# Ledger of designs, part 120: peptides against a protein of PDB entry 7UQJ

Target 1, 160 residues: chain A of PDB entry 7UQJ
Amino acid sequence: PELYQNFNITPPRGVLFHGPPGTGKTLMARALAASCSSDERKITFFMRKGADILSKWVGEAERQLRLLFEEAKKHQPSIIFFDEIDGLAPVRSSKQEQIHASIVSTLLALMDGMDNRGQVIVIGATNRPDAVDPALRRPGRFDREFYFPLPDVKARFKIL

## One batch from the design tools (peptide; made by RFdiffusion4, then SolubleMPNN)

Design b2_p15_8_s1 (from b2_p15_8, 10 letters changed)
Fold by OpenDDE base, seed 1:
Structure b2_p15_8_s1 (fold): chain B 160 residues (1-160), chain C 160 residues (1-160), chain D 160 residues (1-160), chain A 15 residues (1-15)
Amino acid sequence: as target 1 above (160 residues)
Amino acid sequence: as target 1 above (160 residues)
Amino acid sequence: as target 1 above (160 residues)
Amino acid sequence: SPVLHPPLERAEVKF
């Protein structure tokens, strides 16, 4: 938050980390949470896995998302990190449309409902940005995207 | 290479990466794969997610594991990285015993069947090492364990 | 081990991890140390911060380096990880030349004095490879360099 | 079966 305030950059409500698996998306999210925390100002880091929200909370995923955002707001400044967000809000395949549609709609509403004054950042990580519902990638949601390239394999080869 | 030659260390057949989520286990596995590859000698990196093997290949998980190990052997030197291996081989809870028992037994047999001359390393990553079947954590399997601590937040502060 | 044995790669005496801060250099070093350790053969991991060696041991830094290398040799196989090695061996700025010159000379001598049969790897991490004394980056020392790219810098900037 | 609310892994990044 303060880093954003000092940069006069409107904080992204949502940031999409995308790139091949194991490019350090989750590590980066934790690092950012860490780096933005100071001795005076701790950032609360919430981590959820998209598939876990669907599988563990069949029929309650919407409620769990609401509770997560409420808790993040209560503990601001905070980061909500969705690992494998493509598992939470996949592009609607015909076979799973209704459940996913409700969850996506809830997540969209929660992101849209975040006031610009809220000190809550949402980070989504995916290996497949194109598998994320395009509605989540619109302005005011995950409108900032960050590609995590494979760390140049050649660069690490010289290590050994 | 010579580090290990000079160490006369029997190569681990299996290595368990464990620690909190987003501690860079997958990144590390890729980095190791990368670091071990040279311009002359590429390491083939196979990545599977434990839950994907179960969910995508219901009733074929054993066959897919066999094929994976055969392909890894064919493309040696190779690394097989199981992300979320606790999803592939959870500690047998009474309710899911049969399917998981077969898969675990297959994975155990595949790891036990790797000759010490094989240029195949198996890396399992988990957030919950205690959720991995103890049979996988025995000597000759995932007998090396690496704790990925949360990157010391202090170390990351000086990054900004 | 076998991955290395099969690659017939001469072990680097020294490896320089460089790249922007928080790219996981320290994490990588720890995970490499971990990955090389087995139930039968533990790798001893020595971690020092370059600035700590200078600041905590004013007038004894050379002695502490010697002791560190002796201890690493005694506990081989071992990894010596210098975090922020640019703090230990900065490019000679006129104001700090003598103390740094002695420390750099000692570190060079210690790296040069490692026999190829020694099971000690030295990893230096820096955010500024050009701030490391060029003498350390020569063959037989930190002669292998690994760039840790920022996972797409666009990701961090838009979060900041 | 009580759906164990996965404990909010509040990683309190204790600075």
Scores: peptide ipSAE 0.000, ipTM 0.322, DockQ to the pose 0.065; fails the geometry check
Fold by OpenDDE base, seed 3:
Parts: C-alpha cells; sequence; structure tokens
Structure b2_p15_8_s1 (fold): chain B 160 residues (1-160), chain C 160 residues (1-160), chain D 160 residues (1-160), chain A 15 residues (1-15)
C-alpha cells in the first residue's frame, strides 16, 4: 500500500520490464507476485511468452489473450506476465504486419478494458522496449517501464 | 498506490531477501528498484555487497554505510540493496565479533534513523537469514522477509 | 575448469536449466557466469534465444551455431547460454521437423565436438525439458539438469 | 564485443 502510496504511483494496468536478456525480468515478475502475495491474499500469476502465443496460437492468439485476461480477472488479485512481449506485439512498422496488428489491437483493447479497480497487473518483459508497439507504451497500458540493467556481471557479456 | 493499498503492505524500511544462492535475490532487488521507478520518478538503486564492505572498507565501513544512507536519502526515492548481508551483519555470536558488531550497530542505527516517510527502502539479500543478526530482523528494520526458494536445482550446488 | 575442479565437478559440456518460466534460469546462467568470473579470470557469456535463432537465421542457423561455438572457444573460459532451447531443438517428432532436425543435428555435433578440456559450458534453459530433443539430454551433452521450481510464490500459479 | 560491465555502484535504474 504505502510504498506505492508514498510514491503517488497509481497501480499501472501495465508495467514494462525491459533490459538486456537474463537481467531477471521474469524472475522479478514472479517475485513481485510472491511479494504481493500474503498468506491471506494470494496473487495468481499468469505467464505467457510472446513468441509462444504467436507460434502456437496462430489465428487463436486473440481468443487466448481474451481468455487469459478473463481468467486473471476471475482469479484476482492477479498478475499477467508476458515474457518477451516484443515477440507478441512487435512495432507495427515491422514487416510481419497483419497478424501482429490484430494481436496488438486485441491486447490494447484488453488493457484499456481493464477497470482500474481490478486487481490485475499486466507485466510485459522485453529485451527490446523499442520493438514493442508504441501504442502499448501509452498511459493506461504499459505506462510504467522498468529497466533491468545487466547485473554488473564483471563477466564480459558478449551479447552477439 | 491501490494495489499495494489493497494489500495493506506498509512499506518496510528493510526487506530481507533470503534463500539459497542463485535464487535471484540480487536480481529481484534490482528489478524492484526498476519496478518502482517511473518516467516521472526514477528510483536510485544503490548496491553494496556485505563482503565487499567488510574487505575493502576495513575501518571505514561505518562511514561508508553512513554515506550510503545519506546518498540514498539525497536521491529519494531510492533502494539500498545489500547483497550478501550475512557477510556484513553476521550474528553477533559469530567469532568475527568486534568489527562486525560495530557495523551491525551502525546499520541498526541507520535503519532506525530512517524516517518512515522517507522514500528509501533497504533490501538485504542473504543465503543465510539465520546468519544475519536478529536485531536487523526486528520491526522497523528488515521486518519483511522474502524467501527465494531454490529453483529445484536437482544439482547440489555446494557453493563453497 | 578450476571452479568446477575445486568442486570436483567435471565441467559438464551442457547443463539444462529447466523449470517453469520466470524461475530465474536465465538469471542463474548469468549469475553463474558472474560468480565464476574472478577479477583474474573473466568468463565470457554468450546468450542466444532458441526462437530468435530459428526466426532470424532461417537457413543460417547452423552456421550461426558453429560461429557461436567457435567464438566461445576463442574467448574461454566461456558460457554459452541458450535461452528457450526448446525453441531451438524441439523434439524431432514435433511437426516442424526438417529445419529443426538440421539445427538439432548441428547442435549435437557441436556439443559432441567440444573437448572436455575446453573451458566452455553450454547452458540450455527451457520451460519444457520434455520438449527438448532427448538426444540433447544424453551424456556428453546436456547431461546435467537443474530444475528451477517456482519460487514458493504462495501465489497460485496457474500455468495454463 | 564482450561488454565488461563494471560493478554497478550506482545503477540509475533508467526508466
Amino acid sequence: as target 1 above (160 residues)
Amino acid sequence: as target 1 above (160 residues)
Amino acid sequence: as target 1 above (160 residues)
Amino acid sequence: SPVLHPPLERAEVKF
């Protein structure tokens, strides 16, 4: 309550976790779910991968998104975590336009349709926030962004 | 505000992340720092390792802790993350008594001196919560503990 | 070598990190890279996503895998981390047969071709170890598996 | 290129 209260942080409908791969975006989403879960109030954590939704549910991705949001609403308080959301909602200008545009539009509508009184948080994780459709990064959607810096792994990461 | 408000979570002065090594405590702390920062309100993340503070700052560890807390206060909202806090604040009964006792006392005083209205969160990560001085685990200090279970690493990682 | 030698652990050619999504597999791989990196011996960390290798390098995926292993060998000690290796090396019986079979065969050959004296560790992360080609899970390849349980998120994770 | 990340003394978590 008070952390976000003291920060005057309206609970975002959507939170974008971004940063280099393996900076723990997914782990954070889970641990946020854990940390917000009390013995009395368990948070339900839903996780989907952007690429899995596209590849497995071609033509049903919209329906699966709707069902996901409905289930999250049914099991409030809940977190919907989209891992690799840049795989689900690429920038519209990327050549894979039509199927992605439909999914983006559905996700936008679902995020816009979440009542602010709902105990559902949507977390999108990406390594490429700039590859996420800018429409998803607007107020009322993924309006909060969280940079996950590389742990200062004194290890030379060559991300080729 | 509302999500945390609905969870009646008083912002802890201190949060103890505990669990076996490699459970993502450090990453979680970073990602919480990330998660609490908005475009309008950037959270400043300070990270120190308990062992580094002891080994590098012998005789100055207290001063460095004070400076860390002052800087965190200056750059509010902020998170101070102590990785391996069991290295910094071992149980007083552990044979490394005198230097540790001084550091523990300083850390206690600094945590107690944080006004509850301050936008500074202290996160301590440890693999050994029982090796942390019990005085640090009292209300108003590290009064919230988050267990990071091992991933069921069927490999016995003996980090020794 | 030495870290694993000091642990009397023969450095595995391949380690499979498996567990539900967001259990910190990617994090652990990075943290292992970090922890094994000393000031004297920096570990080079290479990261690839299985899905990215398939989607971006259609027809060149084999060549890119070879180059990755060559670079990892050149920059020893090194870790090759395959995130979502189930996307790279799906079970041969999965309908996406031909392109995957070639990539699997190449990855098998590369893992088999790694001299045990090389300071290269391959870490594959998957949410679905059973979706990884069983040939990759044999001795001399991903012969060690690490389950990453859900953090005891007292949150009901319904992995739908 | 191998990116050597120096120890984050201050990570300004840039949002």
Scores: peptide ipSAE 0.000, ipTM 0.202, DockQ to the pose 0.044; fails the geometry check
Fold by OpenDDE base, seed 4:
Structure b2_p15_8_s1 (fold): chain B 160 residues (1-160), chain C 160 residues (1-160), chain D 160 residues (1-160), chain A 15 residues (1-15)
Amino acid sequence: as target 1 above (160 residues)
Amino acid sequence: as target 1 above (160 residues)
Amino acid sequence: as target 1 above (160 residues)
Amino acid sequence: SPVLHPPLERAEVKF
């Protein structure tokens, strides 16, 4: 919120971080959460893993997504970070179980239902932007995408 | 243990790492665990996420905390790292479910029940020290606090 | 896969990263995933935490491991990273519940059932290689082990 | 038996 307010940028409902694994997407999402928090304006950071939401919530995943968005709304300004969102929202055309389609549909509806006045930012991280349902990449959802290139091998070895 | 022994410092039962998200609290807890382990003195590092303990263990969270502390005691010298401890131990005065109060009470009792002779260090990390139950921040529990300031934007970009 | 192909190394079914906590095991696993992914050959990175699989899947953990390996096979080339694998696969000789033995047995069977032609690499990370079931450390499973020494205190402070 | 309700990882970041 504050970062977007300071830049006179309307906060996107969703931001997709994509790039090879280990490029710091999760670290950047955390850093963005941190940089948007001032002593005056506490942001609540929710982290979920896409595969965890799908797998751990079999039969309850939709309800848990709803509760997540309600909690994020209740604790706004907030960030919902979905790590490995391709595990949550696989492409609908894939021969994947009916449960995936329901969860994706719920996430779409929740992102669409976010009031533009809500200070909730959704960040999805993936190594596979092409494995994310294209419906999630539309305006009003993950309408901004940030590519995280592989740090040069030298940069990796300096982080390692 | 060894770090505290080398400095003639009585190891605190608990250390609270607090500061904005992505300031390296988890990384520091890991690095502390690592720095306290020598080839001669292997430290066992237990990592738990506060929100994970609360939510994954509904009805069994207290038992899981007990088992965690027993395992830590069995594998001493050991570090128990609670990442996002504010998710485990929300302030008791918050309108939060009875389950949170029970888990917090169990954690308090476990920290109080740690013999000063035990080589178990508890590290809690939070972005919200004020969201942690004040009872956890008392002597004999998380009685030391370390603030992690936002690394300068330049430091973040060197880690990313 | 590609890294192992380029080095004419038969990809191990499993690699155990061990060493003190915070020595970059998780970071290395991510970096390996990233270095093995080219623009031409996207690697799918699955991350699970051993303690989370055990605890979050009571009664379903075996099914979730099976689904994880099936998804990894479906999205090959892939890496399955088990962080804190000692939480998933405690030593069988420990007085631990029947559920742990079942999960370990399932993981063993899944690792044994991986076709050598599959481009699935399993990386386990632990601070406690001695706490991992020795059956997992046998050929055809975690048959390679990489020790992560404590980076010199100076190297830690550059990563922090 | 702990019913595996996946965590609402709610990290309230006080900004």
Scores: peptide ipSAE 0.000, ipTM 0.170, DockQ to the pose 0.210; fails the geometry check

Design b2_p15_8_s1 (from b2_p15_8, 10 letters changed)
Fold by OpenDDE base, seed 5:
Structure b2_p15_8_s1 (fold): chain B 160 residues (1-160), chain C 160 residues (1-160), chain D 160 residues (1-160), chain A 15 residues (1-15)
Amino acid sequence: as target 1 above (160 residues)
Amino acid sequence: as target 1 above (160 residues)
Amino acid sequence: as target 1 above (160 residues)
Amino acid sequence: SPVLHPPLERAEVKF
C-alpha cells in the first residue's frame, strides 16, 4: 500500500526500465529507492544483476532468487532492482537456454507469488527491452515500462 | 579559469541541475568532477545536502557554509555540490522561514563573494527548480540551469 | 591528442571507475562522452559489459574485442566503456579460468597496442575493484582509478 | 553456431 502511495501508483509488481546503456536506469532505481525512503520510512533496496544470477549463482540461481524475494518481503517496504535483466537471457546455447528458462520461470513464479499486499517493487533494467522475455512483460509482472533516452544533446551544450 | 576553460564557458559561479528525482543530477555533478579531474589536476568534490544544512547544522549552518566555501577555495579547483538545494527551503513556518532566509542569504553572499579567479564551481541539484529561491537563480549565482528530464514522460504515466 | 586535450590529461589509455553498484559509473562514462562531444567533435561511445564478453561472445570474445577496438579506432575520438569489467572474471572453473585468461590477455594486448596517438579512451566500470585482474590495473592500461562512493551524507571526496 | 553478431548498436551517442 504505502510504497505504492509514494508512487501514486496502483502497485506494479514489476517495472521495466529500458533505454540505452548508462541512461541512468540503475541510478534512477536507486534514486527512487532513496526518494521513497524517509526517516519515517526506510525502503530496503536490493540489487542483483541478471548476469550475476546466471554466472555467480550457477546451480543455485533459483534458490538465490527465492532467498532474495524472501528477504525483500521480510524487509518490506523494499525494492528489488534487477540490473541488466536481459542478462538473464541466455547466450543461445541449448544448455544455457535451459538454465535461462529455469531461472526466468522461477522469477515469473516469484513475481506471480508476490501477495498484492506486499510492499515489494521489482524494477528490471535493460538496455534491450526486446531481449526481455515477453513472459516477464505481462500483466502482474513487469507490466509497466519506462524508457530512458540518452540525455538530450541540448542539455550538453549548455554545460559546454 | 581552467576548470571553466575545460568547459569552454565563461565561468558559471553556479549551475543548477534540475529535474525529477533520480534523473542523475548528483551523478552528473560527480561525473563533471571526475571528468575535470586529471593526474595533473585533481578537482576536490564537496557534497552537501540542503536538508542536512538545515537539520544537521542547526544553529551553525551559516558557519558551516562559510567553512565549506573556504575549504573549496583552499582546495581549488573544486566543485561544491548542493544536493537537494531546494531542501534549504523551509517547511513554511515563520521560524523556519527566518532560518531559511538567513542560510540562503549566506549562500548568496558566499556565491557573490567568490572571486571570479576562483576555480570553484557550485552545482545545485533540485527536483523542484521552482522551490529554489529566485535570488539563487540570478546572474553571478546559479545563472546556468540544466534540465534533467525523466527519461520519457510517457513511460512515467504508465507507472503512475 | 584532442580527446585528451579536452581533459587536460596525459592520455590515460584506461580509466577504472569503481565503487558501489549504482553510484553512477555507467552514467558518468556517458556524461563524459557527452561532455567531450560537441557539434564540432563527436565522440563515439562504445559500450560492452564484461559479462556479455564472456557469455554472448563465447568462442568469439577475443575476436569481438579486437573488432571493438578496431571500430573505436576507426571512429576516433572514441570511448570504449566496459561496464562490469569485473564480469570478465570467471566463475572459478578451470575451463572458465582459461577462457577468462584468454579474454583478459586479449584485452591487455589491445590496450597495450593502442597507439599513444589514438583518441580512444577505455573506461572500465566495476563494483569490485579487487575483482579486476591486477594486470589490467597496470600503467598503460587502467592506470587511473576513480572511486564512486555511495552518496554518504558526510562525503567530502577528493576525486584523485 | 549462430554468430549472433550482436548488432553493433552503435549507440551513436550523437553528442
Scores: peptide ipSAE 0.000, ipTM 0.218, DockQ to the pose 0.049; fails the geometry check

Design b2_p15_8_s2 (from b2_p15_8, 9 letters changed)
Fold by OpenDDE base, seed 2:
Structure b2_p15_8_s2 (fold): chain B 160 residues (1-160), chain C 160 residues (1-160), chain D 160 residues (1-160), chain A 15 residues (1-15)
Amino acid sequence: as target 1 above (160 residues)
Amino acid sequence: as target 1 above (160 residues)
Amino acid sequence: as target 1 above (160 residues)
Amino acid sequence: APQLHPPLERSEVTL
C-alpha cells in the first residue's frame, strides 16, 4: 500500500527494468528501496543476480527462490531485485530447456502467489528484455516495464 | 581542461569506478558526462563494455581501442567509459595471458599517450578492482579510484 | 581536507545534485559518502529530506538544522545530504514566505559558518533546481551543480 | 563439498 502510495503507482507485483548495460537499473532499484524506506518503515531489499542463482544453486535454485520469497514476505515491506533476470529465465527455446523451465515455473508460481496486498515488490533487471521468458512479462508478474535508455543518446557515437 | 575546471579537479586521465554490482558506476559515468555537458559545451560520451570488446573483436580489439581513443580525441571534450574493465584487462596471471597482454599494452599506451591537456577522461568501471591489471592502476592511468559501495552497507544484513 | 584530497577537488561547501526524479541523486550522494570512506577514514553520512524537516519540525526546523550541522562537524569527515532541498528552501516568492525565509537564512548561515578546512560536505538534491532559493546557489554554498539527467525519457511512464 | 548456500543478502536499504 504505502510503497505504492509514495510513488502513486498501482501495485505491480513485478517491474521489469530494461535497457542498455549501465543505465542504472540496479541503481534505480536500490534507490527505490531506499526512497520507500522511512525511519518508521524500513524496506528490506533483497538482491539476487540471475546468473548467480543458476550457477551456484544447480538443483536447489527452486528452493532458494522459495526461501527468497518467504524471507521477503517475512520482512515486508520488501523489494526483491533480480539483476540480469534474462540469466535466470531465458526464453524457453534455448537448449538448457529443462532446468530453466523448472526455475521459470517456480518464479511464475511465486509471483502469482503473492497477494496483491503484499508489500513485496519484485524488480527484474535485464539488458535484453526480449531474452526474458514472455510468461514473466504477463499481467500480475513483470507487467510493468521501465526502459532505462542511455543518458544522452545524441552523444552515442556508434563507432561502426 | 574545462571538464576539469568545471569540477575544479586536477585531471586524472583515468578514473576507476569500483564497487558491488548495481551501485551505479555506469550511471555515474553517464551523469558525469551529462553534468559536464552544457548547452554550449556538449561532452561526447563513449561507452564500451570490456567483455564486448574482447568477444566481438578477437584480433581487432587493439585497433578498435585505438579508433575509440582517436574518436574521443576528435570529439573533445569526451568521456570514454569502459564498463566491466576487468573483462577487458584482467590480471595477467589468468591462462588467457597472450591476447589480454596485447590489449592491456595497447590500453596502457593509449592512456600514456593522452596529453594532460586533453579533454578526454577515461572511466573504467569494475565490480572487482583486484581483477584489474595493476599496470592500469598506476599514476597517469586509472590513478584515481572511486568506490561505489552499496547504499547503506550498515543495512546489509547478511541473513546468515 | 582529505575528503577533497582524495578527489583532488577544491572543497565546495555545497554541491547541488539536480535532475529529474529517479536519476540516482540520493544514491550518488550515498555512493560519494562511502567512496570517501576508507578503512582508516570513515565518513559519517547524514541524510535529511527537505520536506521532512519542514513537516516534522514545524517551529524547530532551525534548531534541527543547527543540531545536524553540529553533529556533522563533531563526526568529521562527514556529508550532509539534503534530499529534495527544494522542499526545504523553495524560492522565496511562494506564499509560505515567512517560515521558509527563516529556514533558508539559517541554512545560509550554517553553510557560511563552515570553515573551509572543515571536512563537512553538504549535498543538496532537487528535481527542480529553479525552485531552490538562488541565495543557496552562490559561491561558498551550493556553488557546484551536478546535473543528473534522465537516462532517456522513453521509460517515464507517467502513471496518469 | 557442495558449497554452503550463501546467506540471503538482505540489504536493508535504510535511507
Scores: peptide ipSAE 0.000, ipTM 0.214, DockQ to the pose 0.070
Fold by OpenDDE base, seed 3:
Structure b2_p15_8_s2 (fold): chain B 160 residues (1-160), chain C 160 residues (1-160), chain D 160 residues (1-160), chain A 15 residues (1-15)
Amino acid sequence: as target 1 above (160 residues)
Amino acid sequence: as target 1 above (160 residues)
Amino acid sequence: as target 1 above (160 residues)
Amino acid sequence: APQLHPPLERSEVTL
């Protein structure tokens, strides 16, 4: 938080954590939430899996996203972490077009509707940044991307 | 960073990351360092362990601190991360008083000597915030504290 | 842990997390511990620093390692995390040979004595994998290594 | 004096 003030950088509405599975994306998001939480200023951490939003909330995913952003605004300062965001917001050109397009459009609108005064940070984690809709990766949305490199792929197979 | 811009809070010269060991303090500091570094604005990350400064630089710890802050200023924007800062700057009332008092006094002076316009952030990480000299925890120094909880069981469910 | 059980992969007796300091080794170990713990299957996480085992337990380090492994077996499923394992088990050819050799030999025996059915994972974290005794890096011990790269500077700008 | 028995920091990592 302090770092953005010093740099006069327009706070990004969202951050994309990308990199292979088990790179610590999810852990980093919690560490961020925890590391923004003081005794006086607790950050509320909201976590959702992209696949869970699709699978558990068929036909209500857009509403659940709206409610999530409303709750995050209500409990600001807050972090919304989307794990497996590529499951929620696949590239529109992928053959499961219509349902994903509506959810993506809702997420775009919710991210675009965050006032720059809102103390809500959105973190999307994906193993496949190229599977995320390019519209989500634009300035004012997930305009910020973090590569979590594999520890050498061969090594990872062995712990995860 | 957004969180702090929105609050119009004078960016603290230092941040104390505190919490149980392996809660991600060091990773977060590196995440912070890297997450301030764009293609255009690379953040230089300086890392030191408090115990290493004491053990490797007996009688030169103050000079090494000065050099560290000078290098950080020279390579701004920069982050200075002190891992195990309680090892460097223990509470002055602890029975190894004199050497620690000089090092603490130097660190205080270096933090106080950071111009508010300086693009240098100091992060101290400790497992024992109460073992850090209270003078370091005052406004204009490590005036912001971040608790890295052991991810509360309920909170852990939500990222992993 | 579910990942290992589901893949019918012989659980590695040990995993070496290596990479530059503050790459998230300790945090990843805790994340792994947490991700492996369900409401039904709590994982007990044991953490020790290699340097602390040497400095605090002069002459009893071997016994403390035995007790640690016994307690980990008693509280299985469990993770034993050695932070700074290079401090505990330096290469035998380094000039402080004898004390380290006994501790290393004990750690080797303890890792070799883990039944493949034991739900005990040992994670060693080091900034210097080459400073770890090669005998610890053999199959059936820390036979799996994870490089924690410095997250590429480019990727990180985007959260701060 | 070296403390003879460090409490095993058992963090129950419950998820």
Scores: peptide ipSAE 0.005, ipTM 0.319, DockQ to the pose 0.076; fails the geometry check
Fold by OpenDDE base, seed 1:
Parts: structure tokens; C-alpha cells; sequence
Structure b2_p15_8_s2 (fold): chain B 160 residues (1-160), chain C 160 residues (1-160), chain D 160 residues (1-160), chain A 15 residues (1-15)
């Protein structure tokens, strides 16, 4: 929020972190959450795995998404981080279409329903941006993408 | 390998990366793999999720573990990274004991069977070090532990 | 560099990452170095520990700092990361003053001598920002600070 | 022994 205000940039409603596994997407999201926290202003960080929302919340995933966004709004400023969001909102062409389609529709509606004045940032992380429903990657949703490529780290970590 | 040679330190057979989710355990493992790679010496990085070994390799998990260690030895110097290793080798007191017990026994045997002269490093990552079978945390296995605390990063990442 | 160019932001000459040990300062510096690299544009990352510059380079630390900045400039775009910079540039009130004072003066001069047009970013990491010489924290040096607090994460990880 | 010339460890962070 303040970061975008200080830049006169309209805060994206959603940011997609994409890149190979273990490129620090989740770490960066936590780092951002904490970075926007001051001693005066704590940011509430909500983390969910996409696959957990599907598998643990069978039949209640839509309700749990709504509750998550309500809690995030209640505890603003906040960040909602979806790890493995490709597991929550797969491309509609995957043969398990029907259960995924309603969850995707709910997530789209929740992202569209976020007032731009809301101090809620949504971060999605995926190893497969092409496996995320293109509807989520549209303006007003995950409209900013951050590539987290593999650190081809010729870093000599002298782990002393 | 070279890192430990430069320090006259016997390379641990296994290193346990533990800490809250999204603390960059996987990133650090990749960064380590890459850091030990020079233009002259590439390190082969093998990544597996603990839960994937159980769920995707039902009935073949032991064979797949053996193949993984054989491939890692064939492509030395190498790193085997187990993400979510608590999903592969849960504490023996969990009610799903029998299938897990044989996989754990195979992993223990594979780690014990690694000659200290092998340029194969095993890295396990977990969010729950207490959920990892204590047999894996013994000397000659995951005998070094690295805590990955949460970055409470007040870093104003101007993610412009 | 590109991150600052894409954003019309003057790159800081120096960024101080400060916060408790294990808060991912080093990891974040690497993730930043990484994130600023594209397939087309590699960033050269130089890492040094403050204590290593003092202990390993006894009597040549000033020369080694100069060489480090020259190499970073030669290999731009680049990041110079000083881990444990409080070990390199302690507050002048610490009893080991004389050897530290000349190294601090050299580091100050090197940071002041960086043209703002140089694609060299300096990142210092410390667990003790108050132990860093205030002269380093002035405009045109480490003029941006990123706190890495401890996650007071009342993350109710309901690990259900 | 203090190494008079520690090799400048260049880490190319290729992403």
C-alpha cells in the first residue's frame, strides 16, 4: 500500500510470482510482507497452498476463500499469499474441470471485488505460470508478474 | 565438495534445513548447488518432494529412492534435495506406520551406504524438524542442521 | 540496475539490510541479485564477510576493498554484498579503533567515488545497525535501510 | 596465514 502510494502507482490487486521451484517466491512474499511492516504498522500475512485449499477443503474451498479474503480485509493492511496457485486455479483444459472451475470463479470474483483502496495485496506463487488460468492474469487481478528464474548462482558460498 | 575440501571439513552426508515455510530452504539448497558449481565443475541438482515420493510412487517409492541415489552417484558431484522430507520420513509413531517405515528404512540404508568419499550431498528441507524420524537426524545421516528462521523483512522492496 | 531503470528510480549507492540473525538478509541480497538478472542480462554478485576482510586480509584490507570495487565496476551490472558489515565498519567507539578506522575511511571513499551512473549496487547486511559507523549510513552511501525484523508471526499455522 | 591475495570470488548470479 504505502509503497505504491509513495510512487503514485496504482497498487496491483494481485502479483504473480512465477519461476522454477525453490527460487524464493515464498521467501520474497514474506520479505515483502515484513518490509511493508513498520513498528507502527504491522502487516498481516496470510499464507495458503493452492493444493491444500483443494484437498483439505473439499466442498468448502469457495467458502474458505471468502473467509480468507474477509479476514485479510478485517486485518488490513494485509498480504494474501497463495503458494502453488497453479494447484488452486489450474488452466480450465485440465480434465478435473468442474470443481476447479467454481473455485477459480470464486477467486476471480474475490479479486475483482477488491476495492483498489483496500490495503490487501494478493501474491500468487507458481512454478508454472502457463498452468494458471489466463483469467487470473488479466488487469485488476494478477496484473503484475515477477519472474523468479533459477539462481544460476556461480556464487562460491564459502559456507564457513 | 570443494567447499568442504577448502575447509578440511568432512562433508556431511546429509544436511537438514529446517524452519517455517517460505524461509528459502529450497532456494538456499539451489544456491548452494549453484555456488559449488564453477565453469569447470557443474554440480548436478536432484530435487524431490517427500510427499510426491509417497503419493506418486505408491508401491515403488523404495525403488525410486534407490534409482535417485544411483543417478546422483553417477552424476557426481551432486546434491540430492528432499523438499518436505517430513512427508517422506514421518516420525514412526504416526498411525500410517507400515508404508512409511519401509521407505524410511530404505532412505536410512541409502544414507548409511554413501561412502564419505562420494561427492553426493543430501539436503533435507522441512517445516517441522520434530516430524522427521529421529533416526534420520543421527550422525552419518542428517547430522548437520540449519535453521531457516522467518525473515521478518522490513525491507521496503520497492517492487516497482 | 534494470529494476531501478524500469522504475525511473535513481539506484541507491548502498542499501543496508539490518535485523536479527537468521532473518534472511543474505538470502534476500542473493534473491535480489538473482531477480535483477534476466536471460539477457547477468548480474555479477560479489559477496564478502566484514570479519573476513579484517581477519583474512590483515594489512591489505584497504587494497582488497579497492580491488573489489574495481572488479565490480569492471563486471557491471554488479552487486557487492557485505555480510556482517558491522564486523568491517564498527562504530568508532569500539576499542579496536585504529585498524577499523582506516578500512572504514577507505570504504567511505569508495562509496563516495561511485558515480551514480555506475550499475554497481552495494548491499550491507548487519545484525546490529547501531554497530555500523554512522558515516556509512549517510546520503550517497548506505542511504536506504531495510529492516529484517524477527517474524513476530502470530501466524496461526493451524497446521490442521 | 593471511592470504595476501584472496581470489576475488566473482559470483555470477545468473537467473
Amino acid sequence: as target 1 above (160 residues)
Amino acid sequence: as target 1 above (160 residues)
Amino acid sequence: as target 1 above (160 residues)
Amino acid sequence: APQLHPPLERSEVTL
Scores: peptide ipSAE 0.005, ipTM 0.356, DockQ to the pose 0.069

Design b2_p15_8_s2 (from b2_p15_8, 9 letters changed)
Fold by OpenDDE base, seed 4:
Structure b2_p15_8_s2 (fold): chain B 160 residues (1-160), chain C 160 residues (1-160), chain D 160 residues (1-160), chain A 15 residues (1-15)
Amino acid sequence: as target 1 above (160 residues)
Amino acid sequence: as target 1 above (160 residues)
Amino acid sequence: as target 1 above (160 residues)
Amino acid sequence: APQLHPPLERSEVTL
């Protein structure tokens, strides 16, 4: 409840940050995690890269996702940030299809299994919202989307 | 000695960068590494994520920390930057407690074993200084702390 | 061909981003990857850290570099971004010299073996261009260099 | 243990 009040957003189970890479999606997910953490209410921030979940955890990715959600629940209020979430569900290549489908199916089930009472927010960041499985973008999952436009050329040159 | 002159700080064995995530702690640690490197004196920058040390090095994390400090000593002047250092010592969860305690204990011993003559600075970045083991925040370890406030809302929107 | 038109640069096999750490080299490499990807032409971005290639892949780093370049070729147009590429070729230390020399030699051969027809750009980021093996900075490899100056002290404080 | 397979940090970057 209160974590969602700190976001000033209705408690979506998931928020999708999408937009060009380098638009600060990861920076913003982190900054949101921090803005919602007060000295009294520390938010536990979990960061995972989508591609890391696939490649590091061959045969155990589903178990690692379950453990991540269990840890996030245990350390609530918490944020699970999936950077490059499109890397969890890269568009179907035949032999990897089954492994990806299982991981995505597990993530769907974990997001569906989040009690609305749990102070766990899931933030997915992608450069390609349309490379994210449409099933992840349904209500009760990543049902809120934030577009991060490219910083105007002037803003790029101010970081440079 | 001279690396610490370049920082214009008394030689702490460790500096803790804390503050909201995405406040540029990693950026600053990198920028400091660079500002302290001149054309004549190249500083070797080692970056590790706390969570990566735990997850990638199950059963060898202590050895990898030792190797990291040995390499940093070999390539002095050097900076060891631990991004997300709170990920090395997440607040005690029962079964992972022993593994985390061993890694933290190893990091403590490595920081304690740094001769003040070694041109090795350790920078820890955390979003949660109070999720870092208090033993790491003692004198002779991460005994200097720098708070990174949230960039004013206007600064966030200038990166966006 | 067309990926290089999108960069408005002659097709270097490699571009070296150098400059102070935290000057946005990684951010820029990602932003370039994005600016060169249109809705019609998705660029595949591969990110690796130089130090991770050395430390994670003891005895297989050469094979992993080959696989990375094969995948980048398979998913062309693509960018291979080596963050901290100086971590692949730290200045010769006696026992690690052979392993580092083999990895660097493999990277050289892979960059030399890139047909100019392949839509694969390699971006190396380093804080220390002169800690990168001079062989990597030769024509047909990282033959274009972009200096990222420290953001003016005022820009550092605007990110902070 | 050293990771057996490199995580392909495949960020497919779509604008």
Scores: peptide ipSAE 0.000, ipTM 0.183, DockQ to the pose 0.125; fails the geometry check

